# Peptides against a protein of PDB entry 4JHK: the designs that were tried, part 69

Target 1, 212 residues: chain A of PDB entry 4JHK
Amino acid sequence: EDYKIQSFDLETQKLLKTALKDPGSVDLEKVSSVIVDQSLKDQVFSREAGRICYTIVQAEAKQTNGSVFRRNLLNRLQQEFKAREETRKRSTQEWVCLVSFICNIFDYLKVNNMPMVALVHPVYDCLFRLAQSDALKNEEEVDCLVLQLHRIGDQLEKMNVQLMDELFNLLRDGFLLQEDLSSMGRLLLLEILEFRAGGWKLSDTAQKYYYS

## One batch from the design tools (peptide; made by RFdiffusion4, then SolubleMPNN)

Design b2_p10_8_s4 (from b2_p10_8, 5 letters changed)
Fold by OpenDDE base, seed 2:
Structure b2_p10_8_s4 (fold): chain B 212 residues (1-212), chain A 10 residues (1-10)
Amino acid sequence: as target 1 above (212 residues)
Amino acid sequence: MPLYVPPPFT
């Protein structure tokens, strides 16, 4: 199976490939750090990172029954989460990468085939932050919010429907009441409102309408 | 709004 790791130098690529196949032979703390660092810079990679992380977790569990990688990964993720407001202040791009990464970890890194309960509130906290008025006026943040809800909204709702209701109340209010939304932002909010109302799915016709 | 303080991720 191929993983999109071309953004790394060849030595790091080799490290990651080895971690995927033989995690016991590499420094898994270093591997986790490398993955997190790159995920905070590249939102596209953050999606791949989730898949990579899951694979490494599975490989380590099978090989040594260990969880060194997962522990280090989640510890680092928690550190970044705690510093999320500083990150947002410093760089919107890094902030949306962080949100994307944590959402993708939630999506891929399942324990016993179930979402990690410990990540539910952190994910919602990130999405709620993106749903605040100061964030909704930024297209990059709206893009991130809507993208994550498309990817994991149904899973999140199953974990906590009350929070999802509250979140979408904010999005509805933003759509209807916030004056400084961009046209694209408003369109995206409308689409995601419709997406959830339709059971977290959108018809092909509607898909073309919103994204053509 | 106050920020959520999560339990350990691990």
Scores: peptide ipSAE 0.139, ipTM 0.744, DockQ to the pose 0.127
Fold by OpenDDE base, seed 5:
Structure b2_p10_8_s4 (fold): chain B 212 residues (1-212), chain A 10 residues (1-10)
Amino acid sequence: as target 1 above (212 residues)
Amino acid sequence: MPLYVPPPFT
């Protein structure tokens, strides 16, 4: 199985490859730190990181019945989550990377084939933050919000439909009432509103309208 | 908007 880790130096690549195959032979705290650090600066990698993390968790569980990697990963993620407002103030790019990573961990790091319940409210909290007026005027944040809802919206709704209804009420109000949305931002909000209304999928007609 | 205080992720 191929994992996209070419952005790391050769030594770190070897570390990650070893963690994937023989997690008991490496420092799993260090491995988790490396993955989180890269995910917080590369939104594309954060998607791959979710898959990598799941594989390491499964490998460690199988090898030693341990959970050292997952514990360190989630502890670090919680620290970053708690500091999210400061991160957003410092860098929009870092903030959207953080949101993307949290959402990707929610998507991939399943336990007994189920999402981790502990991550549901943190994910919603991030999405609600992106749905505030000061965030909706920033195309980077709108793009992140819409991307995550495309990826995990259906799963999140199953976990808490009331929060999803509240979130989309905010998005509807932003689409209709907020004056300082960019044209692209408004288009993205309309698309995601239609996406959910269509059962978390787009009709062929809508897909052509938005993406062709 | 108040920040959510999450339970432990682990």
Scores: peptide ipSAE 0.132, ipTM 0.738, DockQ to the pose 0.144
Fold by OpenDDE base, seed 1:
Structure b2_p10_8_s4 (fold): chain B 212 residues (1-212), chain A 10 residues (1-10)
Amino acid sequence: as target 1 above (212 residues)
Amino acid sequence: MPLYVPPPFT
């Protein structure tokens, strides 16, 4: 299986590959730090990092019944979450990578096939931030918001439908009332509104309308 | 909406 780690140097790639197969032989704190750092810089990696993280978690659990990697990963993730406004001010790209990474961890890093309850509100908080007027005018943030909702919206709704309703109230208001939305941003908001209304699915007709 | 301070992720 390819975990898309080609963006790392060869030494780090070796470290990650070893962590995937023999986590007890590497510094798992360092591994977690490397993954988080790269996820903040590389959107391709950030949206796929959940899969590699889950694999490492499973490998460590099987090898030693340990959870060193998960603990370090989630501690670092919490630190980045707490600093999210500073990150957004510094770099929109890093901010959307952070959101993508948090959502991807939520998607993949399950315990007993259940999502981590502790991540539900942090994920919603990130999406609500992207739904604010100052973010909706930025296409990069709208792209991120819509992409995450496409990926994990159905799961998030199952965890808290009230928050999802509130989020989509903001999106409807943005679509209808915000004057400085780009045409593409407005189109994306309309699409995601229809996506949820359709049970988190796109009809063939809708897909042709938006993407062909 | 107020900023949410999550419980520990771990």
Scores: peptide ipSAE 0.135, ipTM 0.743, DockQ to the pose 0.129
Fold by OpenDDE base, seed 4:
Structure b2_p10_8_s4 (fold): chain B 212 residues (1-212), chain A 10 residues (1-10)
Amino acid sequence: as target 1 above (212 residues)
Amino acid sequence: MPLYVPPPFT
């Protein structure tokens, strides 16, 4: 498999490649921290990071029946989650990267082919934060919110439909009532409302309307 | 807005 790790220096790339093939031969705590650090800088990488993390987890389990990488990864992720409000105040970009990364870990890091239950509420908490009025006025945050719901909304709903209903009530109210939404933000909210209402899919007509 | 503090991720 090919992993997109070109954003790292050559030494770090080698470290990651080794972790993917022979996790027992590297410092998996360092590997996890490197992945988290880069995911907080690059939202595009955060998607790939989920896949990379899953692969390392599987490789370590197969090689040593261990879970050092996963434990370190999730511990660091929890630390970042706890500090999320400070992160948001410091940098909207880092905040949406954090949300994206958490969501992608939820998406890829399955346990027995099931989502990690421990991540359900943290993911919802992030999405609820993005659904608040002070966040909905920021197009970057709306972009993140809608993107994550497109990717994992159906899975999240299966884990807790009540929270999803509450979340979408906020999104509907934002769409209808909030005056300082950008035109694109309002369009994205309308699209995601339609997306869920349609069973987490878009018709061909809707696809053309919103994205072409 | 109350801040949700999750149980350990692990």
Scores: peptide ipSAE 0.143, ipTM 0.750, DockQ to the pose 0.108

## One batch from the design tools (peptide; made by RFdiffusion4, then SolubleMPNN)

Design b2_p11_3_s1 (from b2_p11_3, 7 letters changed)
Fold by OpenDDE base, seed 2:
Structure b2_p11_3_s1 (fold): chain B 212 residues (1-212), chain A 11 residues (1-11)
Amino acid sequence: as target 1 above (212 residues)
Amino acid sequence: QLVLPRYVPEL
């Protein structure tokens, strides 16, 4: 498999490639930190990071039946999550990258083919933060929110439908009542409301309406 | 007229 790690220097690329094939031969704490650091800078990479992390987790499990990488990854993720308000204040870009990364980890890192229960509330907490009025007025945050709901909304709902209902109540209220939304932000909210209402899919008619 | 970015599920 080809992994998109061109953003790293050659030494780090080698480190990552080795981690993917022979995780026992590298410092997995360092590997996890490097992946998280880059994911906080590049939202596109955060998606690939999920796939990379999954592969490393599987490789380590197969090689040593260990979970050192996953533990270090989640520990770092928890640290970033705890500091999420500070991150948001410092940089909207880093904040949406953090949310994207957490959501992608939720999407890819499954245990016994099931989402990690420990990530459910952190993911919802991030999405709820994006659904607050001060975030909804920021198109970059709305875009992130809608993107994640498109990617993992159906899975999240299966884990906790009550929280999903509460989240979408906020989105509906934002769409209907908030006056300082951008036109694009308002359209994004409408689309995701319809997306969920349609069973996490769009009809062909709706697809053409929003995307053509 | 606004057109949304396509959010296509990734494999």
Scores: peptide ipSAE 0.114, ipTM 0.764, DockQ to the pose 0.031
Fold by OpenDDE base, seed 5:
Structure b2_p11_3_s1 (fold): chain B 212 residues (1-212), chain A 11 residues (1-11)
Amino acid sequence: as target 1 above (212 residues)
Amino acid sequence: QLVLPRYVPEL
């Protein structure tokens, strides 16, 4: 399989390729750090990172029945999550990359085809933060919120429907009551409200309205 | 007229 790791230098590419095939022969803490660092800079890579992480986890399990990589990855994610408010203050771009990465890990890094329970509340916490009034006025944050809900909303709802209801109450109130939303932001909120109401899918009519 | 970027759910 090909993995999109061209943005790394040759040495790091070699490290990642080795981790994918022979994880026991590399420093898996270093590998996890490299992946997290790049994912915090590039939302596009963060999507690929989820797939890479899943592959490494599977390779390590097969090779040694170990979980060193996953442990290091989750520890690093927890550190970044705890510092999320400072990250948001420093850079909106870094903040939305962090949210995207956490959501992508939730999406890809499944155990026995089920989401990791430990990630449920951190994911919701990130989405709730994006749903606050000060974030909804920022189009970049709204875009991130809506993207994640499209990607993992149905899975996340299955884990905790009460939190999802509470989240969408905030989004509905934002759409209806908040005055400083951009036109695009308001349209994004309307789309995701309709998306969930439709069972996490859009009708053909709605699809044409929003995307044609 | 605003057109949203396509958001595709992940499987």
Scores: peptide ipSAE 0.133, ipTM 0.776, DockQ to the pose 0.032; fails the geometry check
Fold by OpenDDE base, seed 3:
Structure b2_p11_3_s1 (fold): chain B 212 residues (1-212), chain A 11 residues (1-11)
Amino acid sequence: as target 1 above (212 residues)
Amino acid sequence: QLVLPRYVPEL
């Protein structure tokens, strides 16, 4: 299968392709660093990064029974998470890329076919930050919030329904009470409220309303 | 009418 890595130079593309098939022949710390760095710059790539990371983790486990890549990846992720408020102040784009990356790692990087429990609270912390009033007024942050809830909301709810209820209380309040939402932001919040209420799916009528 | 473009199926 193909991986979307066209944004990298040819040398880095070769490095990534080698890591996917023969992880023991490359510097996996360097590979993890390259993936994280690009994920912090490109939100589209951050989703692909989740799939790439899972493949490398599985390949290394199978080839050497090692976990060097996963260890380096999670260590770097923890560093970026701890600095998330500074990142948000520096660049909204980098902040939403960070959130996207964390959520996509949660989505793809399963352990024994289960979500990583250690990522549950960090993911919720990011989503709760996006649900604050100062973030809801920024369309880019609302877009990120709603996108992640579409992708992993059902999985997150299974891990902690109480936190999901609290999060959606904030989203309902934002939709109903906050006056400085953009038109698109308000539409996004309404759609995700209806999406969860429908069991993380939309009726044909709702699908037509929002997407056609 | 606003439409969410990212979930519109590609042709």
Scores: peptide ipSAE 0.105, ipTM 0.739, DockQ to the pose 0.023
Fold by OpenDDE base, seed 1:
Structure b2_p11_3_s1 (fold): chain B 212 residues (1-212), chain A 11 residues (1-11)
Amino acid sequence: as target 1 above (212 residues)
Amino acid sequence: QLVLPRYVPEL
């Protein structure tokens, strides 16, 4: 299987490739750190990172029945999550990358073919933060929020429908009442409201309206 | 008239 790791130097690429096939032969803490660091810089990579992480977790489980990589990964994620407000103040780009990565880990890193329960509240906390008025006025944050809800909204709702209802109440109020939304931000909110209302999919008519 | 910047078919 091919993984998109061309953005790394050759030494790091070798490290990652080895981790994917023989995780016991590498420093898995270092591997996790490298993946998280790059995911905080590149939102596109964060999607691939989820798949990479899942593969490493599965490989280690099969090889030694261990979970060293997952432990290190989650520890680092917890550190970044705790510092999320500082990250947001420092860089909106890094903040949305963090949210994207956490959501992608939720999406890909299944345990016994189920989402990790421990990630549910952290994911919702990030999405609720993006749904606050000070974030909704920033188009980059709205884009991130809407993107994650497209990707994992249905899964998150299955884990906690009450939180999803509360989240979308905020989004509805933002769409209707907040005056400093950009035109694109307002359109994004309308689309995601309709997306959920349609069972986490768009009708052909709605698709043409938003994308044609 | 505004159009959203991307459509992800798998979503």
Scores: peptide ipSAE 0.098, ipTM 0.753, DockQ to the pose 0.027

Design b2_p11_3_s2 (from b2_p11_3, 5 letters changed)
Fold by OpenDDE base, seed 5:
Structure b2_p11_3_s2 (fold): chain B 212 residues (1-212), chain A 11 residues (1-11)
Amino acid sequence: as target 1 above (212 residues)
Amino acid sequence: SLVLEKVVPEL
């Protein structure tokens, strides 16, 4: 299996490759920090990072029955989550990368073939933040919100349907009532409302409307 | 507030 890590220097690439195959021979705290740092800068990598993290977790469990990497990863995630409002204030791009990373970890880092329960509320908190009026007026934040709901909305709903109902009430109200939405933002909200209404998939009619 | 489960105690 090949992993897309070309954005790192050669030394770091070697570190990551070793972690994937022989996690007991490397500093797993350093590995987790490198992955998180890059994921906070590159939204595309954050998706690959989820897959990489899962592989390292499984490799360490098999090799040493350990969980050092996962513990360090989650600790770093906690730190970034706690500081999310300051991150958003500093840089919208860094904020949406953070949300993307948390959602991708939720998507890929399964435990016993199930989503990590501990990540459910943090993910919803991020999505609810993106659903506030001050965020909905920013197209970059709407893009992130809609993308994550496309990726993991069905999984999140299975974990807590009440929170999903509350979230989509906010999105519906934003679509109908908020005055300063961009045209594209409003279109994206409508699309995701239809997406959930269709059972987290687009009907043939909706597919033609939005993508034809 | 921090709602993610703590794995290691904070300093």
Scores: peptide ipSAE 0.017, ipTM 0.576, DockQ to the pose 0.110
Fold by OpenDDE base, seed 1:
Structure b2_p11_3_s2 (fold): chain B 212 residues (1-212), chain A 11 residues (1-11)
Amino acid sequence: as target 1 above (212 residues)
Amino acid sequence: SLVLEKVVPEL
């Protein structure tokens, strides 16, 4: 299986490849740190990072019945999550990368083929933050919010439909009532409202309308 | 709500 790790130097690529095959032979704290650092800089990589993390977790479990990598990964996520408001103030780009990464970990890092229940509220907390008025006026944050809901909205709803209803109440109100939304932001909110209403899917016609 | 700070113990 191929993993998109070409953005790393050759030494780091070797480290990651070894972690995927023989996690017990590498410093898994370093591996987790490298993955998180890159995910905070590259939202596209954060998607791949989810797959990589899951593979390493499974490899370690199989090899040693251990969970060192997952513990290190989650500890780093804890640190970044705790500092999320500082991150947002410093860099919108890093903030949306953080949200993307947490959502992708939720999406890929399954336990017994089920989402980690412990990540449900943290994910919702991030999405609710993106749904606040001060965030909805920023196209980059709206794009992140809509992207994550496209990717994991159906799974999140299954975990807590009440929170999803509350979130979409905010999005509806933002779409209808917030005056300083950009045209693109308003379009994205309308699209995601329609997306959920359609059972987390769009018709081909609607897809072309919003993304042509 | 339950957040990461409460869910994940520090090592």
Scores: peptide ipSAE 0.019, ipTM 0.595, DockQ to the pose 0.209
Fold by OpenDDE base, seed 4:
Structure b2_p11_3_s2 (fold): chain B 212 residues (1-212), chain A 11 residues (1-11)
Amino acid sequence: as target 1 above (212 residues)
Amino acid sequence: SLVLEKVVPEL
């Protein structure tokens, strides 16, 4: 299988490839650190990172019955999550990368083909933060919020519909009441409101309206 | 709030 790791140097690519096939032969703490660090810089990579992480977790479990990689990954996620407000203060780009990565881990790192329950509230906390007025005025944060909801909104709702209702109350209020939304931000909020209302699907007509 | 469980003790 092909993994998009071209952004790493050749040595790191080799490390990652080895981790994917023979995780017991590499330093899995280092592997997890490399993946997290890159995911915090590149939102596009963070999507692939989720799949990579899942594969490494499965490979380690099968090969050594170990969970060193997952343990290190989750510990790092905990650290980054705890520091999320400082990250946001420092860099909007790093903040949206963090959110994207956490959401992608939620999406891909499943146990028994189910999302990890422990990640549900952290994901919602991130999305709620993006739904606050100070974040909704920033198109970069709105982009992230809407993107994650497109990707994992249906799964998150299945885990906790009450939180999803509360989140979308904020989004509706933002759409209707917030004065300093960008034109694109307002459009994106409308789209995601319609997306959920349509059962987390867009009709062909709606797709053309928003994206064509 | 802190929700994730620590799988390794904090150093």
Scores: peptide ipSAE 0.017, ipTM 0.581, DockQ to the pose 0.101
Fold by OpenDDE base, seed 2:
Structure b2_p11_3_s2 (fold): chain B 212 residues (1-212), chain A 11 residues (1-11)
Amino acid sequence: as target 1 above (212 residues)
Amino acid sequence: SLVLEKVVPEL
């Protein structure tokens, strides 16, 4: 199976490929650090990173019954999560990459085929931050918010419907009441409101309307 | 906010 790791130098690519196949032969702390660092710079990779992380976790479990990689990964995620406001102030791009990465880890890193409960509140915290008025005025943040809800909204709602209701109350209010939304931002909010109302799906006609 | 550091050792 191929993974999108072309953004790394050849040495790092080799490291990652080895981690995917023979995790016991590499420094898994270094691997986790490299993945997180790149995920904070490239939102497209952030999506792929979830799949990569899942594969490494599975490989290590099978090979050594270990969880060194997952531990280091989550520790680094904790560090970045704690510093999320500073990250947002420094770089909107890094901030949305961080959110994307956390959401993708939630999506891919399952325990017994279930989402990790420990990630539920951190994910919601990030999405709630994106749903604040100061974030909704930034189209890049709205893009991130809507993208994540499209990807994991249904799963996240199953974990805590009350928080999802609260989140969408904010989004509805933003759509209806906030004056400094971009036209595209407002359109995206409307779409995601409709998406959830339709059971986390859109008809073919609606999909064409919003994304063609 | 939930702190991942507190729950990671339990995983």
Scores: peptide ipSAE 0.016, ipTM 0.584, DockQ to the pose 0.124

Design b2_p11_3_s3 (from b2_p11_3, 5 letters changed)
Fold by OpenDDE base, seed 1:
Structure b2_p11_3_s3 (fold): chain B 212 residues (1-212), chain A 11 residues (1-11)
Amino acid sequence: as target 1 above (212 residues)
Amino acid sequence: ELVLEPFVPEL
């Protein structure tokens, strides 16, 4: 199976490929660090990273019934989550990459084919942060918020519908009341409001309207 | 090795 790891140097690519096939033969802490570091720099990679992480977790579980990789991954993720406000101050790009990565781990890293309960509140916390007025005025943060809700909104709602209702109350208020939203930001909020109202999908006509 | 601590949202 192919994984999109062309952005890494050859040595790191070899490391990742080996981790995918024989996780017991590599330093899984190093592997987790490399994946997190790249995910914080490249939002596109963060989605692939979720799939890679899931594969490594499954490979290690099958090989040794171990969970070294998952522990290292989640410990690093927790560290980044705790420092999220500092990350946001330093770099909006790194902040939205962090959110994207957390959401993609939630999406791909299933436990017994179920979402990790431990990630539900962290994901919501990130999305609520993106829904605050100081974030809604930034198009990059709105893009991230809307993208994640497109990807995992339906799954996240199933985990806690009350939090999703509260989140969308903020988005509605932002759409209606916040004066310093960009035109694109307001359009994206309207689209995601319709997306949820339509059962987390858009009609063909709505798709053409927003993305033509 | 560090033990994973539960995620706790900030208020």
Scores: peptide ipSAE 0.067, ipTM 0.713, DockQ to the pose 0.069
Fold by OpenDDE base, seed 3:
Order: sequence, then structure tokens, then C-alpha cells
Structure b2_p11_3_s3 (fold): chain B 212 residues (1-212), chain A 11 residues (1-11)
Amino acid sequence: as target 1 above (212 residues)
Amino acid sequence: ELVLEPFVPEL
């Protein structure tokens, strides 16, 4: 397996590679901190980070029947989640990176082949925040919202359809009633409304229209 | 500090 960790310096790359193969030989608290820190800076990395985290969790469980990495990872993520409003005030980019990372952890870090129930409400809380009027006028936040719904919307709906219905009521209202949406933001909202209505699927022709 | 039941959302 190949992991995309080229954004790190050589020493950190070595640390991560070792954690993936022999987690018992490294400081797993440090590894978790490095992954979280980079995920909060680079939204693209957060997708790969989810896969990396899942691999380390499995490797540690098999090697020592331990869960040190997962515990440290989730505790750090919880701290960042609790401070999310202050993060949003400080930097929109850091905020959308945080949301992206939480969603990707939900997507990849499954337990017994099931999503972690403890993450369902935190994920919805983030998406509902992005669906508020003050966030919908920011194209960067709309991009994040739509991307996460494409990635994990079907899984989230299975966990709580009532919350998903409420979320999409807000998105419909935003699309139809909010006057200060950007042209791209409005287009993205229309696409995600269509995406869910189609059973979380989109035709190749429609995909090309919206994204190519 | 370490939490045994991680990621409890704010109410």
C-alpha cells in the first residue's frame, strides 16, 4: 500500500511509515498530533489522513491489542470540535479543514465495520453550521459542505434520516430564498439537492456539467 | 486530559 505523505519532511515521513507498519515502536500520541496538525492546514490531506488513521488503528489492535492511537486522535479531535466557533472566527480555511477532517474520520475510522455512533451528532452539528445563512454566503464554506455531503451523505442519512431531512430543508431554503449566494454557491446547492434526490448518485452527464 | 468516551458534542 502507498500513502500520500509527501507534504511532510523526511523525518516525519519516516515516523508515519513506521507507525503504519510497527505502531508499537513509535510515540503514537506524537503521531496523532502530527496527523491532526497537518489535517487542520490542508483540507486535501484530510482524506488521506482518514485512511492513514484507520490503518494505524488496525495495526495497533493486531500488534498489541491496544488503542492508544485512536484514543489520542479522538481526544484531540474532540478538543478541536469544542473550539470550532473560535476557529471559524480566526480562519475560514482552518474551520473547513476541521470539518473536512471530522467527516473523513467518520468515513474511514469504522469500528466493527460500522460508523462510530459518537461522531454522528458532531458531524451533523458541523454541517448544520455550514448550512446557516452567514456560512452559505461564503463560497469556501459551501464548497466544504457540498464536498462532505458527496462523501458521507448516504452514510449519515442511514444513521439519522430526520437530521438529514432538516439539513436539506435549510439547503433548499438557502438555494431558493437567500439573495447573497454566489453564482457558484447556488450551483453547488442545486447539485447537492439533485444528488440526494437521486439516491446519492449522479449521472456521468450531470457530473460533467457541474464539475468538468 | 484523556476522555474515556471521546467526542461528545456540545449541548
Scores: peptide ipSAE 0.073, ipTM 0.723, DockQ to the pose 0.091
Fold by OpenDDE base, seed 5:
Structure b2_p11_3_s3 (fold): chain B 212 residues (1-212), chain A 11 residues (1-11)
Amino acid sequence: as target 1 above (212 residues)
Amino acid sequence: ELVLEPFVPEL
């Protein structure tokens, strides 16, 4: 399997490749830090990062029955989550990268093919923050919110339908009542409202309307 | 506000 790690220097690429195949031979705390740091800068990489993390977790479990990498990864993620409001204040781009990364970890880092229960409320908290009025007026935050709901909304709803109902009440109110939404933001909110109403699927007609 | 539990115990 090929992994998209060309954005790293050659030394780091070697480190990551070794971690993927022989995790016991490298510093897994360092590996986790490198992956988190890059994911907080590059939203596109965060998707690949989820897949990489899952592979390393599985490789370590197979090799030593260990969980050093996962513990370090989640510990760092928890630290970033706790500081999320400061991150948002500093940089919208860094904030949406953080949300994207935590959602991608939720999506990929499954145990026994199940999401990690400990990540459910943190993910919802991030999405609820993006659904507040001060965030809905920012297209970059709306883009992030809608993207994550497309990726993991169905999984999150299965974990807690009450929170999903509350979240979509906020999105409905934002769509209907908030005055300072951009045209694109309002369009995206309408799309995601329809997406959930359709069972987390888009009809062919809706797909053409919103994305063609 | 959501009541959150730690992702993992602090190292």
Scores: peptide ipSAE 0.071, ipTM 0.720, DockQ to the pose 0.222
Fold by OpenDDE base, seed 4:
Structure b2_p11_3_s3 (fold): chain B 212 residues (1-212), chain A 11 residues (1-11)
Amino acid sequence: as target 1 above (212 residues)
Amino acid sequence: ELVLEPFVPEL
């Protein structure tokens, strides 16, 4: 299984690989810190980090019945979420990495094969922030918003259809009324509106139309 | 305020 850890140096890669196989032999607090730090800098990693985290959680639970990694991970996630507006002001890239990371944690870090209820509102809060006018004018933020909705929109809707309806009201308004959207941003909003309307699925024809 | 708890009960 490929865990997409090429962005780390070789020593850190070894640390992560050991955590995945033998979590009791490494400092899991350090491992969680490394994963969060990298997820905030590298969107390629941040969108894969949830799967890595889940694997480590399961490995630790199986090996020692421990939860050190998950505890540290979620505590750090809470801190970063609370600071999200400052992160956005500092760096759009770090902000979209944070959103991607939170969404990926939601996607993969299941509890009893279900999404963590505690993450539902934080995820929606991030997506609602991306749906505000000041964010919709930034193509990087629109890319992030649409990407996350493609990945976890169906799961989020199952958790709270009311919030999803409210979110898509904002997206429709942005598509129809906002004057400073880029051409690509407007196209992406149209596509995601159609994507949800189609039951969170995109036909092959539509895929080619929007993304070929 | 939204608070994440590592060990919150799940449905």
Scores: peptide ipSAE 0.047, ipTM 0.699, DockQ to the pose 0.092

